# Ledger of designs, part 81: peptides against a protein of PDB entry 3OGK

Target 1, 307 residues: chain A of PDB entry 3OGK
Amino acid sequence: ATPDRLSRRFPNLRSLKLKGKPRAAMFNLIPENWGGYVTPWVTEISNNLRQLKSVHFRRMIVSDLDLDRLAKARADDLETLKLDKCSGFTTDGLLSIVTHCRKIKTLLMEESSFSEKDGKWLHELAQHNTSLEVLNFYMTEFAKISPKDLETIARNCRSLVSVKVGDFEILELVGFFKAAANLEEFCGGSLNEDIGMPEKYMNLVFPRKLCRLGLSYMGPNEMPILFPFAAQIRKLDLLYALLETEDHCTLIQKCPNLEVLETRNVIGDRGLEVLAQYCKQLKRLRIERGADEQGMEDEEGLVSQRG

## One batch from the design tools (peptide; made by RFdiffusion4, then SolubleMPNN)

Design b1_p15_8_s3 (from b1_p15_8, 9 letters changed)
Fold by OpenDDE base, seed 1:
Structure b1_p15_8_s3 (fold): chain B 307 residues (1-307), chain A 15 residues (1-15)
Amino acid sequence: as target 1 above (307 residues)
Amino acid sequence: SLFERRRALYEQSRR
């Protein structure tokens, strides 16, 4: 329950996951108690948890000072850092992490809210890290990082298997995909329709082992780029896809080995029927309700008891 | 939601 109690009971702890209190409004609520801040935990890690190699903070307040202290305390022993839906830090904190933790294998900032000062943190990773296996800043707002650094990371990190990014133009990631020979999972990017160039993405070459995928803003016009390898897709994240019910049906029919699907209510009962018919290996299904589906009058765009 | 915000931005970029 408290940092000091944890270290006393488990001085040889290697992995720690802390969850802040659930928030009704993401990042707009500051915890009423100190339990929402990582500071006391980072202090305890620095002083007493000297074997800790994996840290996962979920829905917590994290400052740059906290990150700096953690980075310096664990250095190359830190293999995993997950800032999952956290807030309170800037890219300076990230820079400290990647500067001091050069053997980090997993770095996650998914859905975290932060102030972006520059893209130095990703550049530092590119320059020095060869250990990275998982990089995840999915659903974040980075505007100052370079896709070239991501490419460099892919080239240098032979064990890189999962990368989730923000709104990179997907065509800027061509070099990354070419370099990421062992990549199994990719989420994010940005597919942008161009009326004047409808085939702009058709020549996109994905890593051969890619089987977990979530392309942001993928519409029906872009969807065919998946068809050549749809049979090997095991996981689809369609939360940010721009697919209607029938588009879902089309894609699902081409993914007989699908194990995990994340989508919105737009899949509808029709889509769920198709899913049941064609995806016999499905293990997990997540359906979110977006405002776009809530406003739709289309009967097919709703999940009912039928589904 | 995050999706709604992102989608709105996407739609704006297409115009």
Scores: peptide ipSAE 0.047, ipTM 0.756, DockQ to the pose 0.110; fails the geometry check
Fold by OpenDDE base, seed 4:
Structure b1_p15_8_s3 (fold): chain B 307 residues (1-307), chain A 15 residues (1-15)
Amino acid sequence: as target 1 above (307 residues)
Amino acid sequence: SLFERRRALYEQSRR
């Protein structure tokens, strides 16, 4: 399909999702004339798709100019923007989006690759948005954004229900968690083991409605912070947790209402057995092979045909 | 070590 054909067929289109090539090809093998650039689509959106409120680009090349054009064209009518595994933009493009689309409800840039110039985009979002429901920059490398802005967003956006972030130190998010009273989902952050202060995370207070969770680098020493509300956990993302097979077993036993589990091969056959025993409401299971399992002699760290 | 495991996971996530 071409942009012009789309607008002619569906002038009143509300939602658009475009998919590009796999990420590996994006960086090394995409010719200039390939359909992986969003530019022609953004042009068409700006000119002819006046009712479009949701845009999802997956594995596409997106420039700052593209984002600026989209932002100005849709303004407060834009409710959802997902830059899913995209590349080619900087934080200036994000700034344009949040500056002009002040009623945006969903902003996602999960696994996108970008040039970070500053943290102004998050600050601007914090200063002016009260509509945000979903914020997701999971698996990104923002280093210049402030956890204080995230807290401000939580305070001002009463409908904020899902937040996924990069490598914020979890202790810097205490204010955020306190403010995010309606938060149901949180992924990301960074737990850093400190031999001199092993209990530094034990007093973390999570939002009362939190039921979908993925804490990055959570090890067995930090895992107990989940125990007070483990029974209400419906989804766990353990892909980037530092749990062994036995740790998985321990946690799973405490999550009888678990519906979705994402983890690595380290769960092992034993972990899968425990999962089957204790999590009768499980609907979806994702098991990935992790780099950390390579070369490990742990016999239990493998999912076999038994599991 | 924990550090090595974290690094491995981080590197994997950047693919």
Scores: peptide ipSAE 0.034, ipTM 0.725, DockQ to the pose 0.218
Fold by OpenDDE base, seed 2:
Structure b1_p15_8_s3 (fold): chain B 307 residues (1-307), chain A 15 residues (1-15)
Amino acid sequence: as target 1 above (307 residues)
Amino acid sequence: SLFERRRALYEQSRR
């Protein structure tokens, strides 16, 4: 469909999801008329889709100008913006969104590629937004944003339930976790192993309602921090954890209410057997072949047709 | 190393 055809058919559209081509490497090779750019859609939204409150762009090219136009056109009517694996913008575009869309509830830029100019967008969000429910910049490269702004967001946005972040040191998020009283989901961060201080994370206090979790680079030394609340965990993202087969077995046995598991092939047939035995509520299982496992000869770390 | 493993996992997610 074309933007103009969509607006003619559905002038009162409230939610729009667009998907570009699956190969990220081809984004810059896609002519505008091939539908890889959001520009014609943003133009149509601005002119003719004046009831739109939710926008989801997946694998598309998005410029700062596109974001600025969208922000000004929808303003406080925009409740959801998802830039899912998009490219072509800078943090100036994000700043425009959070400046003009003061009542945004969901902001996602998971796995998007962008140029980082500063951390002003997160600061602006922290200073003025009280509506945020979902914040997701999982698997992104932000080096200029402040964990203090994330804490401020948690304090001011009492409906904040899901936060996914990049490589924040987990110890810098202590204030955030304390403030995020209603948080149910957290993914990302960075657990940094210290051979000289193996228990440096043992005193972490997580939000009481936390039940969906994915701590990046979590190893067997850090894993015990989950044990006090493992029984309430419903979803685990272990794709970027540094757990071996036996570690998976240990953790899974402590999560009887697990509904969703995402992990790598290292779980093995043994881990799958343990999963079947202890996790009777399991609804979804995702297993990927990790890059770190390409040359592995460990039979235990392989999922076969036996499991 | 731990660093190399972290980097490998991250790069895979971007492919």
Scores: peptide ipSAE 0.031, ipTM 0.718, DockQ to the pose 0.278
Fold by OpenDDE base, seed 3:
Structure b1_p15_8_s3 (fold): chain B 307 residues (1-307), chain A 15 residues (1-15)
Amino acid sequence: as target 1 above (307 residues)
Amino acid sequence: SLFERRRALYEQSRR
């Protein structure tokens, strides 16, 4: 469908999701007039979709100008913006969004590629937003944002329930976790082994309602930090954990209420057997091929047709 | 090694 057809047929549209092609197919292969650019859609939103409150762009090309236009057109009516695996923008575009859309509830940039100019967008969000429920810049690279702003967001946004971040050192998020009293989901961060301080993460205090979790680079030495609340875990993202087959088995056995598991092939048939045995509430299982297969010490990390 | 595994996971996350 074309943007104009959409607005004519559904002038009262409240939610829009657009999907582009995979990034690899977009690079130098998509003409400017192709549907991979959000520009014509943003124009249509601005002019004719005046009740739109939720926008999801997946694998689209998004410019700062597009974001600025969208922000100004929807302003406080925009409740959800998801830039899912998008590219073409900078943090200036994000700044425009959070500046003009002060009642935004969901802001997602997961796996998006962008140019980082500064950390002002997160600071602005921290200073003025009290409505945020979901913040997700998982699998992104921000070097100029402050964990203090994240803490401020947690303090001011009492409905904040899901936060996914990039490579913040987990110890820098202690204040955030203390402030995020209603947080149910956390993904990302960075756990770093320190031979001189093997127990440096053992005293981490997580939000009491935390039940969906994915700590990046979590190894078997850090895994025990989950044990005190493992029984309340309903979703685990282990895609970026550094767990072997046996480690998976250990953790899974402690999560009897697990509903969703995302992991790599390293779980193996043995891990799947353990999962079936201990996780009777499991609803969804995602297994990806890992690039780390050659680095696995446990050769059992293979999922076959039996699993 | 941990480093190699971390790097591999990081590279995979960028795809």
Scores: peptide ipSAE 0.033, ipTM 0.720, DockQ to the pose 0.217

Design b1_p15_8_s4 (from b1_p15_8, 7 letters changed)
Fold by OpenDDE base, seed 4:
Structure b1_p15_8_s4 (fold): chain B 307 residues (1-307), chain A 15 residues (1-15)
Amino acid sequence: as target 1 above (307 residues)
Amino acid sequence: SLFEEREKLREEARR
């Protein structure tokens, strides 16, 4: 469909999701006339889709100018922006969004690639937004943003329920977790093993309602931090955990209410057996290939056709 | 090592 056809057919459209080509194609020379650019859609949104409050771009090229135009056109009417696996923008574009869309509830940049100029966008969001419910920059590389701004967001946004971040040291997020009283979902961060301080994470206090979790680089030594609330966990993202098969078994046994599990093939047939035995409420299972497959000489770490 | 696994996972995440 073309943007103009969409607006003519649905002038009162409130939600729009656009999908581009797979990410692999985005790194190659893409013709300007390719449907992967959001520019013509942003133009149409600005001119003709005046009731649009939710925008989801997936695997598209998004420029700062596109974001600026979108931000100014929709302003406080924009409730949801998802830049899902997008590219072509900088943090200036994000700054424009959070500056003009002060009532945004969902902001997602998961797996997007961008040029990072500064951390002003997160600071601006922290200073002015009180409506945020979902913040997601999972699997991104922000190096110039402050965990203090994340804490401020948690303090100011009482409806904040889901936060997914990049490689923040988990200990830097203590203030965030304390402030995020209604947080139900957290993914990302960075757990860093310290041989000299094995208990460095044992005193972490998570939000009381936390039930969807994915801690990056969580190993067997850090895993026990979940045990006090493992029974309330409904979703686990273990894609970036450093757990072996037996570690998976240990954790799964403690999560009888697990509904969604995302992990790597390291779970093995043994882990799947344990999952079937202890997690009777499981609704969705995702098993991805991990880099660990290339090094695993042990047959037990592979999911077979029997599993 | 756990360190090597972490680096591999990071590389995969960046793809």
Scores: peptide ipSAE 0.026, ipTM 0.688, DockQ to the pose 0.204
Fold by OpenDDE base, seed 2:
Structure b1_p15_8_s4 (fold): chain B 307 residues (1-307), chain A 15 residues (1-15)
Amino acid sequence: as target 1 above (307 residues)
Amino acid sequence: SLFEEREKLREEARR
């Protein structure tokens, strides 16, 4: 489809999702006349799609100029922006979005690649937004943003229900968790094992409504922090957890209401048996091959046709 | 080691 055809057919469009390059293609190899750039779509949105509230770009090239134009064109009418596995922009583009779209409810940059200039975009969001419901920059590399701004967002946005972040030290998010009273989903962070202090994270207090969780680099020593509320967990993202097969069995057994599990092949046939036995509400199971499997010699850590 | 595993997972996250 072309942008002009879309606007002619659907001038009152409220939601738009565009998918760009195939997985096999690199962004820099896409010609300018290819559909991989959002520029012609942003132009069309600005001129002819004046009721658009939700924009989702997946695997597309997005420039700061594109984001600035989109932000100014839609302003407070923009409720959702998802930059899903996109590239080509900097944090200046994000700053433009949060500056002009002060009523945005969903902001996603999951797995996007960008140039980080500063942390001003998150600070601006913290200072002015009270509408945010979903914030997701999972699997991104922000080094210049502040956990304090995340705490401020939680305090000011009472409808905040889902937050996914990069590699924040989890202890720096204590204030955030205390403020995020209505949070239901959290993914990301960084758990850093200290052999000399195994109880480093045992005093973490999570939001009372938390039921979808994925703590990055969680090992067996940290896993017990979930046990007090494991029965209310509905979704687990263990893709970046450091759990072995037996650890999976232990955790799964404590999550009888689990509906969604994402993990690696390390769960093994044994873990799948335990899952089937204890998690009768399971709706979706994702098992990925991890880099750790290249070193696996033990069959227990493999999913076979028996599982 | 736990450290090596963490680094591998980080590399996967960048893909």
Scores: peptide ipSAE 0.025, ipTM 0.683, DockQ to the pose 0.210
Fold by OpenDDE base, seed 1:
Structure b1_p15_8_s4 (fold): chain B 307 residues (1-307), chain A 15 residues (1-15)
Amino acid sequence: as target 1 above (307 residues)
Amino acid sequence: SLFEEREKLREEARR
């Protein structure tokens, strides 16, 4: 489809999802001729799609200028922006979005690559937005944003239900968790094992409604922090957890209401057996082959046709 | 080690 054809056919379009071509290489190299620029679409949105409130770009090249144009064109009518696995922009583009789209409900940059100039975009969002429901910059590399701004967002956005973040130290998010009273989903963060303080996370208080969870780099020593509310967990993202097969078994048996599991091959056939035994409500299972399994020899942490 | 595994996972996350 072309932008002009879309607007002519659907001038009252409210939601648009565009998918770029799959990246050719494992290293996020986007060929110059793959045709994944959003520019012509943003132009069309600005001119002809005046009712558009939701935009989802997947695997597209997005410039700061594109974001700025989109932001100004849609302003407070923009409720959802998803930059899913996109590239080509900086945090200046994000700043433009949050500055002009003050009623945005969903903001996603998951797995996008960008140049980080500062943390102003998150600060601006914290200062002016009260509508946010979903914030997702999972699998990104923000180093200049403040966890305090995230806390402010949680305090001001009463409908905030899902937050996925990069590598924030979890202890820096204590204030956020306290403020995010309605949070149902959290992914990301960083759990850092400390041999000198093995229980440093044991006093972590999670939002009472939390039921979808993916704590990055959670090891077996940190895993017990989930046990008090494991029965209410509906979704687990263990893709970036540091759990062995036995650890998976231990956790899974404590999650009888689990509906969605995402994990690595390390779960093994035994983990899958335990999953089948204890998780009768499971609806979706994703198993990826992680680097850890690739480097390991014949270990139990392998899924065969048995599982 | 857990440390090495973490680094590998981080690398995967950046892909």
Scores: peptide ipSAE 0.031, ipTM 0.713, DockQ to the pose 0.212
Fold by OpenDDE base, seed 5:
Structure b1_p15_8_s4 (fold): chain B 307 residues (1-307), chain A 15 residues (1-15)
Amino acid sequence: as target 1 above (307 residues)
Amino acid sequence: SLFEEREKLREEARR
């Protein structure tokens, strides 16, 4: 579909989702005029799609200029922006979005690749937004953003229900968790094992409504921090956890209300058996082949055709 | 080691 055809057929379009080429093709082979660039779509949005409130770009090239144009064109009417596995922009583009779209409810840049100039975009969001419900920069590398701004967002955005972040030290998010009273979903962060301080994270207080969780680099020593509220966990992302088969079994047994599990092959047939036994409400199971294939000497960590 | 595994996971996540 071409942008012009879309606007002519659907002038009152409220939501747009565009998918580009697979990421493997994005770096070397996309011609300037390829459908992988959002530019022609942003132009069309700016000119002809005046009711558009939700934009989702997946695996597309997005420039700062594109973001600036989109931001100015939609302003406070923009409720959702998802830059899903996109590339080509910097934090200046994000700054433009949050500066002009002050009533944005969903901001996603999960797995996007960008150039980080500063942390101003998150600061601006913290200072002016009270509408945010979903913030997702999961699997991104921000080094210049402040956990304090995230805390401010949590204090100001009472409808904030889902936050996914990059590799923030979890202890730096203590203030955020305290402020995010209505948070239901959290993914990301970084748990850093300290042999000299094994209980480093044991006093971490999570939001009371938290039921969807994915803590990055969570090992067996950190896993017990989930036990007090494991019964209320409905979704668990263990893709980036450092849990062995037995650890999976231990955790799964404590999550009887689990509906969604995402994990690696390390769960093994044993873990799947435990899952079937204890998690009767399971709706979705995702098992990825991870680096576990090279290191798992133990047959127990492999999902066989019998599981 | 857990550390090595963590680094591998980070590398995979960056892909």
Scores: peptide ipSAE 0.027, ipTM 0.683, DockQ to the pose 0.204

## One batch from the design tools (peptide; made by RFdiffusion4, then SolubleMPNN)

Design b1_p16_1_s1 (from b1_p16_1, 10 letters changed)
Fold by OpenDDE base, seed 4:
Structure b1_p16_1_s1 (fold): chain B 307 residues (1-307), chain A 16 residues (1-16)
Amino acid sequence: as target 1 above (307 residues)
Amino acid sequence: TTSNEYRRKREARLAS
C-alpha cells in the first residue's frame, strides 16, 4: 500500500496504523526509500486525510519534522498518537505534538528510541491539556521530565485512566496518585529497596479504581502494598518485578479476578498451578525468558512442558 | 538507543 492509494480510496479515514520492519533491522543501514519512514505518510495525512484523528506508527522512523508537520496539520483534531517502538525523533518533536494538539487523548511512545533534549514537552502538556486519557512512555528513559508535571496532568485531565512511565521513584509520584482519581492503569516507576527503611513504601496510596498494574523492581518486601486492593486487580505486569516463584504464588492467590498476567519464567510450574487454581477469570498469560533465570539451577524456577 | 538502554538496565538489575 502507498499513501496516495490510501487517501484516494479512503479520504474520510479516521484511524491509521502503520507497521515497519522489526526493530532489529532499524539498527542497520536502512535505505532512504524504505517504507519504514513515516514522511510520505505524514505528507499524505497533511494533504488528503483531513478527518484522521488517530495515528499509530509501529517500528517506524519518525523525525522531528514529521512530528511537527503532523501536529500542525491535525492540530486539535488529533486525538491519538502512538509512536510504538519508533525511532529518529527528539523531545522537540514531542513538544510540537503537545503544543499544537491540545486536545490529544492518547499519547504513546512506549519502547521508542529518541534523543532527550529537555522536559518541555511534558511541561507543555501539563500546562495546556485537559483531555488526556492515556499517557504511555513505558520502557523509556526520560531523565529531564518532572513528576510534578505528571501530577499537574492528573489534576487537569479528569478522564486520565491509564499512565505508564519510566523510572520515576514511586515516592515522587505520591502527588500524582492522589490527583489521578480516575486512574485504572499504572505501569512503570521504580521501587528502590532501602535496608534502613524497609517500610518506605508501605503507606503509598493508590488510586481507588486502580486495577491494571505493573510496578518496576517490586520485590517481596514491597508486594504487600498491593494486598489491600489485590482482589480488584485485573491485570498484572510482573516482567520487571523482583519476585521469585513463591512470591508469585503469594500474590496470585490474592488476585482472584486476574484476567491478564505478564511475567517471566521464574513463575515456574508451581506458580502456574497456583494461577490455575485461584485465577479462574484469566484470559491472557504472557511468560518471557528473563536474564535472571539464565543461570538458574533449580528446576522449579522454570516453566516446563507440563506447565 | 533509549529503549535498548532501558532494557539492558532492567536486565542488569534483575540479574544482579
Scores: peptide ipSAE 0.079, ipTM 0.777, DockQ to the pose 0.382; fails the geometry check
Fold by OpenDDE base, seed 5:
Structure b1_p16_1_s1 (fold): chain B 307 residues (1-307), chain A 16 residues (1-16)
Amino acid sequence: as target 1 above (307 residues)
Amino acid sequence: TTSNEYRRKREARLAS
């Protein structure tokens, strides 16, 4: 498809999703004319798609100039921007988006690759947005953003229901969790084991409506923090949890309302048996091979033909 | 450590 054909056929388009090619090669080796760059689409959006409120770019090259043009063209009419596994931009581009699109409801940059210049984009978002419902920069590395800005967003955006972040120390997000009263989904953060203070996370207070969760690097020592609300968990992301087979069994049996589970092969046949026994509402199961595949001592940590 | 291994895996995914 071409941008011009799209606008001619659908001049009143409100939602656009574009998918680039799989990341099989270096981004700089992608030809400019294959459709992987968003530039021609942004131009078309600016000129001819005046009702567009939702934009989703997946695996595309996005420059700061592209983001700036998009931001200025759509301004407060832009409700959704998803930079899904995109590359080529910096935080300056994000700053432009949040500066000009002050009523944005969904902002996603999950697994995108970018150059971080500063944390101004999140600060600007915190200072001016009250509409945000979904914020997702999961599987990204932001070192210059402030957890205080995330807290401010939670206080100001009363419809905020889903937040996915990078490797924030979870203890730095205490204020965020207290402020995010309507939060239903949280992924990311970083649980960091401290041998000298094994219970440092036990007093964490999560939002009361939290039901979709994925805490990064959660081990068996931290897992009990979920037990008070395990029965209300609907989705659980354990891809980056540090749980063994038996830990999975322990947690799963406490989540009878689990609908979606994402985990690693470490769940094993035993874990799958427990899952089948206790999670009768399960709708989706994703099992990946994990880094812990090497060094597994027994078959309990492996999914076999039996399982 | 196991934690570091998963962090590295995450970083690898970001780079892919």
Scores: peptide ipSAE 0.251, ipTM 0.801, DockQ to the pose 0.105
Fold by OpenDDE base, seed 2:
Structure b1_p16_1_s1 (fold): chain B 307 residues (1-307), chain A 16 residues (1-16)
Amino acid sequence: as target 1 above (307 residues)
Amino acid sequence: TTSNEYRRKREARLAS
């Protein structure tokens, strides 16, 4: 459809999701400059879709000017913005969004490509927003943002339930976890193994309602930090964990209420057998190829028809 | 930073 036709047919539209061109093959990679431009849609939103409160762009090109126009046009009426696998913007565009849309509830930039100028956008969000429920910049690299701003957001946004981040050192998020009393979902961070201090994460305290979790680079030494609340875990993202087959079996056995599991083929047939035995509530299973499959295949890490 | 570059960085760490 075209923007003008959409507005004529649905002038009172509240939610819009636009998808760019699909990939020729379903890979977990997005080429640069892939997808269509959001500019004509943003223009139409600004002029004719004045009740729109939720916008989801997937695999599209989004400029700072587009974000600025959208922010000013919708202001505090904008509740949801998802830049899902988008490209073309900088942190200046994000700053405009959080500056003008102070009642935003969902902000997502997962797997988007952008130029990072500074960390002002997250600071501005921390200083003024009290409405945020979902913050997601998973699989992105923000090097100039502060974990203290994330802590401030947790303190001020009482309805914050889901946070997905990049490679923050987990120990820098201790204050965040303490403040995020209602947090149900967390993904990302970075667990950095220290041979000289294997127990460096053992005193980590998670929010009491946490039930959807994906800790990046979690190995078998860190895995036990989940055991006290493993029974309440409903979703695990192990795509970037450093767990072997037996580690998977150990963890899965402790998660009888698991509904969603995302992992790599290292789980193996054995892990799948354990999963079937202990996780009777499982609804979705995603198994991806390992990063080292080329010449590093292990029989235990292979999933066959037996699994 | 591009998403592809970031992903490659993470994958490289997993392979190490």
Scores: peptide ipSAE 0.469, ipTM 0.926, DockQ to the pose 0.394
Fold by OpenDDE base, seed 3:
Parts: structure tokens; sequence; C-alpha cells
Structure b1_p16_1_s1 (fold): chain B 307 residues (1-307), chain A 16 residues (1-16)
């Protein structure tokens, strides 16, 4: 469909999701400029979709100008913006969004490609937003944002329930976790093994309501930090955990209420058997191939058609 | 291509 057709047919549209480039674009198999620019849609939103409060761009090309126009057009009426695997913008565009859309509830830029100019966008969000429920910049690299701003957001946004971040050292997020009293979901961060201090993460205090999580680079030495609340875990992202088959079995056995599991082929048929045995409430299972499964000679790390 | 770079870094770490 075209933007103009959409607005004519549905002038009172509240939610819009657009998909642009195919997955092949992520592997540089097609030109980056091939696919959908959001510009014509942003124009249509600004002019004719006056009730739109939720925008989801997936694999679209988004410029700072597009974001600025969108921000000014929707202002405090914009509740949800998802830049899902988008490209073409900088942190200036994000700054415009958070500056003008002060009542935004969901801000996502997961797996988006952008140029980082500064950390002002997160600071601005921390200074003025009290409505945020979901913040997601998972699978991104921000080097110029501050964990303190994230903590401030947690303190000020009482309805904050889901936060997914990039490569923050988990220990730098202690203050955030303490402040995020209603947090139910956390993904990302970075667990870094320290041979000289193997117990450095054992005293981490997670939000009491946390039930969906995915800690990046969590190994078997760090995994026990989940055990005290494993029974309340409902969703687990192990895609980027450093767990072997046996580790999966250990953790899964402790999560009887698990509903969603995302992991790699390393779970193996053995892990799937354990999953079936202990996780009777499982609703969704995602298994991906990882680089660590390459050259695996042991069958324990393989998921077969049997499993 | 920041997302792709991030993914490659993660994959590289997992492969180690």
Amino acid sequence: as target 1 above (307 residues)
Amino acid sequence: TTSNEYRRKREARLAS
C-alpha cells in the first residue's frame, strides 16, 4: 500500500508498522539504499494521521530529519516508537524524539545501525520523561551514554517494566537495578569473567519482579546468580550466554515456569529433553545456530530431528 | 552497519 491510500482509508489509524528491507540487506547482499525510506510515511503521518500514537519501523531507512519531523508532528501524542533494525540516523535524531515526545512510553532501537554523536538523548530522556515503560537498545553499541542516566530513568519512570541494553558492565547497573523496582524484563549488559575475583557478581541484587531476562556473556560461573529467583523466570534469552549443553540442563531444571526460551543449537537434544521434562508451560522455543557450534564433534551440542 | 558489527563481535566471543 501507499501512504496516501492508507490515510484515506484509515484516517483514524493509531498504530502503524512498516517493514522495509529484507533480511538479505543485513548481510550486504543488497544495497543499503534499497528498500523503504520512512520519509514519505512520516510526511503522511504529519499531514493526515493525526491520531497515530504508535509507530514501528522495521528494516527501514530513517534519517535524523525524518525523526525530527515525526517528533514535532506527534509530540506528546507519540507513545511508541520502534526503530527495529533501522539505519540512517544518528543520536541527534534520538535526541529530537525524546525532546519533543516527553510522554513516550516505548522507545526501541534494537539492532539499529546509527552514528553515535553523544549521550544527550539518554540524558534528556532521564531529565524529563516519567512515562517510559519500555526502553530497548538491545544489540547496539553506545559508548557515550551514562549508566547514571539509566538509573535516573528507573527512578523517575514508575511504570518502567522492560529494559534492554547494550554492553554495560553489569556492575555499573547496580544502581539501576535498585531503582527499577517494577522492572520485569532485562536483557543485555555484559558479564565479564574475572579469574582473580570469581564471585564479583554473586552479590547482584535484581528487581524483585524480574521474570524475563537475557544476560549477555553469562557463563556457568555467573549462572548461579539466577538461582534464587529461577522459579519465577518466565522468559530466558540465552542466545548470547556462554552456556554449554550441561549448563542449559542445569538452568532449565530450575525454571519450571519458563514460557519462552531463546538459545543456540548448543542446547542439544539432551537440553531439549530436559526442557520437555521440567518446563511444562513452555510456549515458544527459538533455537539459532551460533559460531560456537561450528566444528562441534560432540553430538550433545546438536539438535537433531528427534529433539 | 553497527548492528552487524555488534553481532560479529558477539559471534566471535562465543566462538572463542
Scores: peptide ipSAE 0.104, ipTM 0.765, DockQ to the pose 0.419

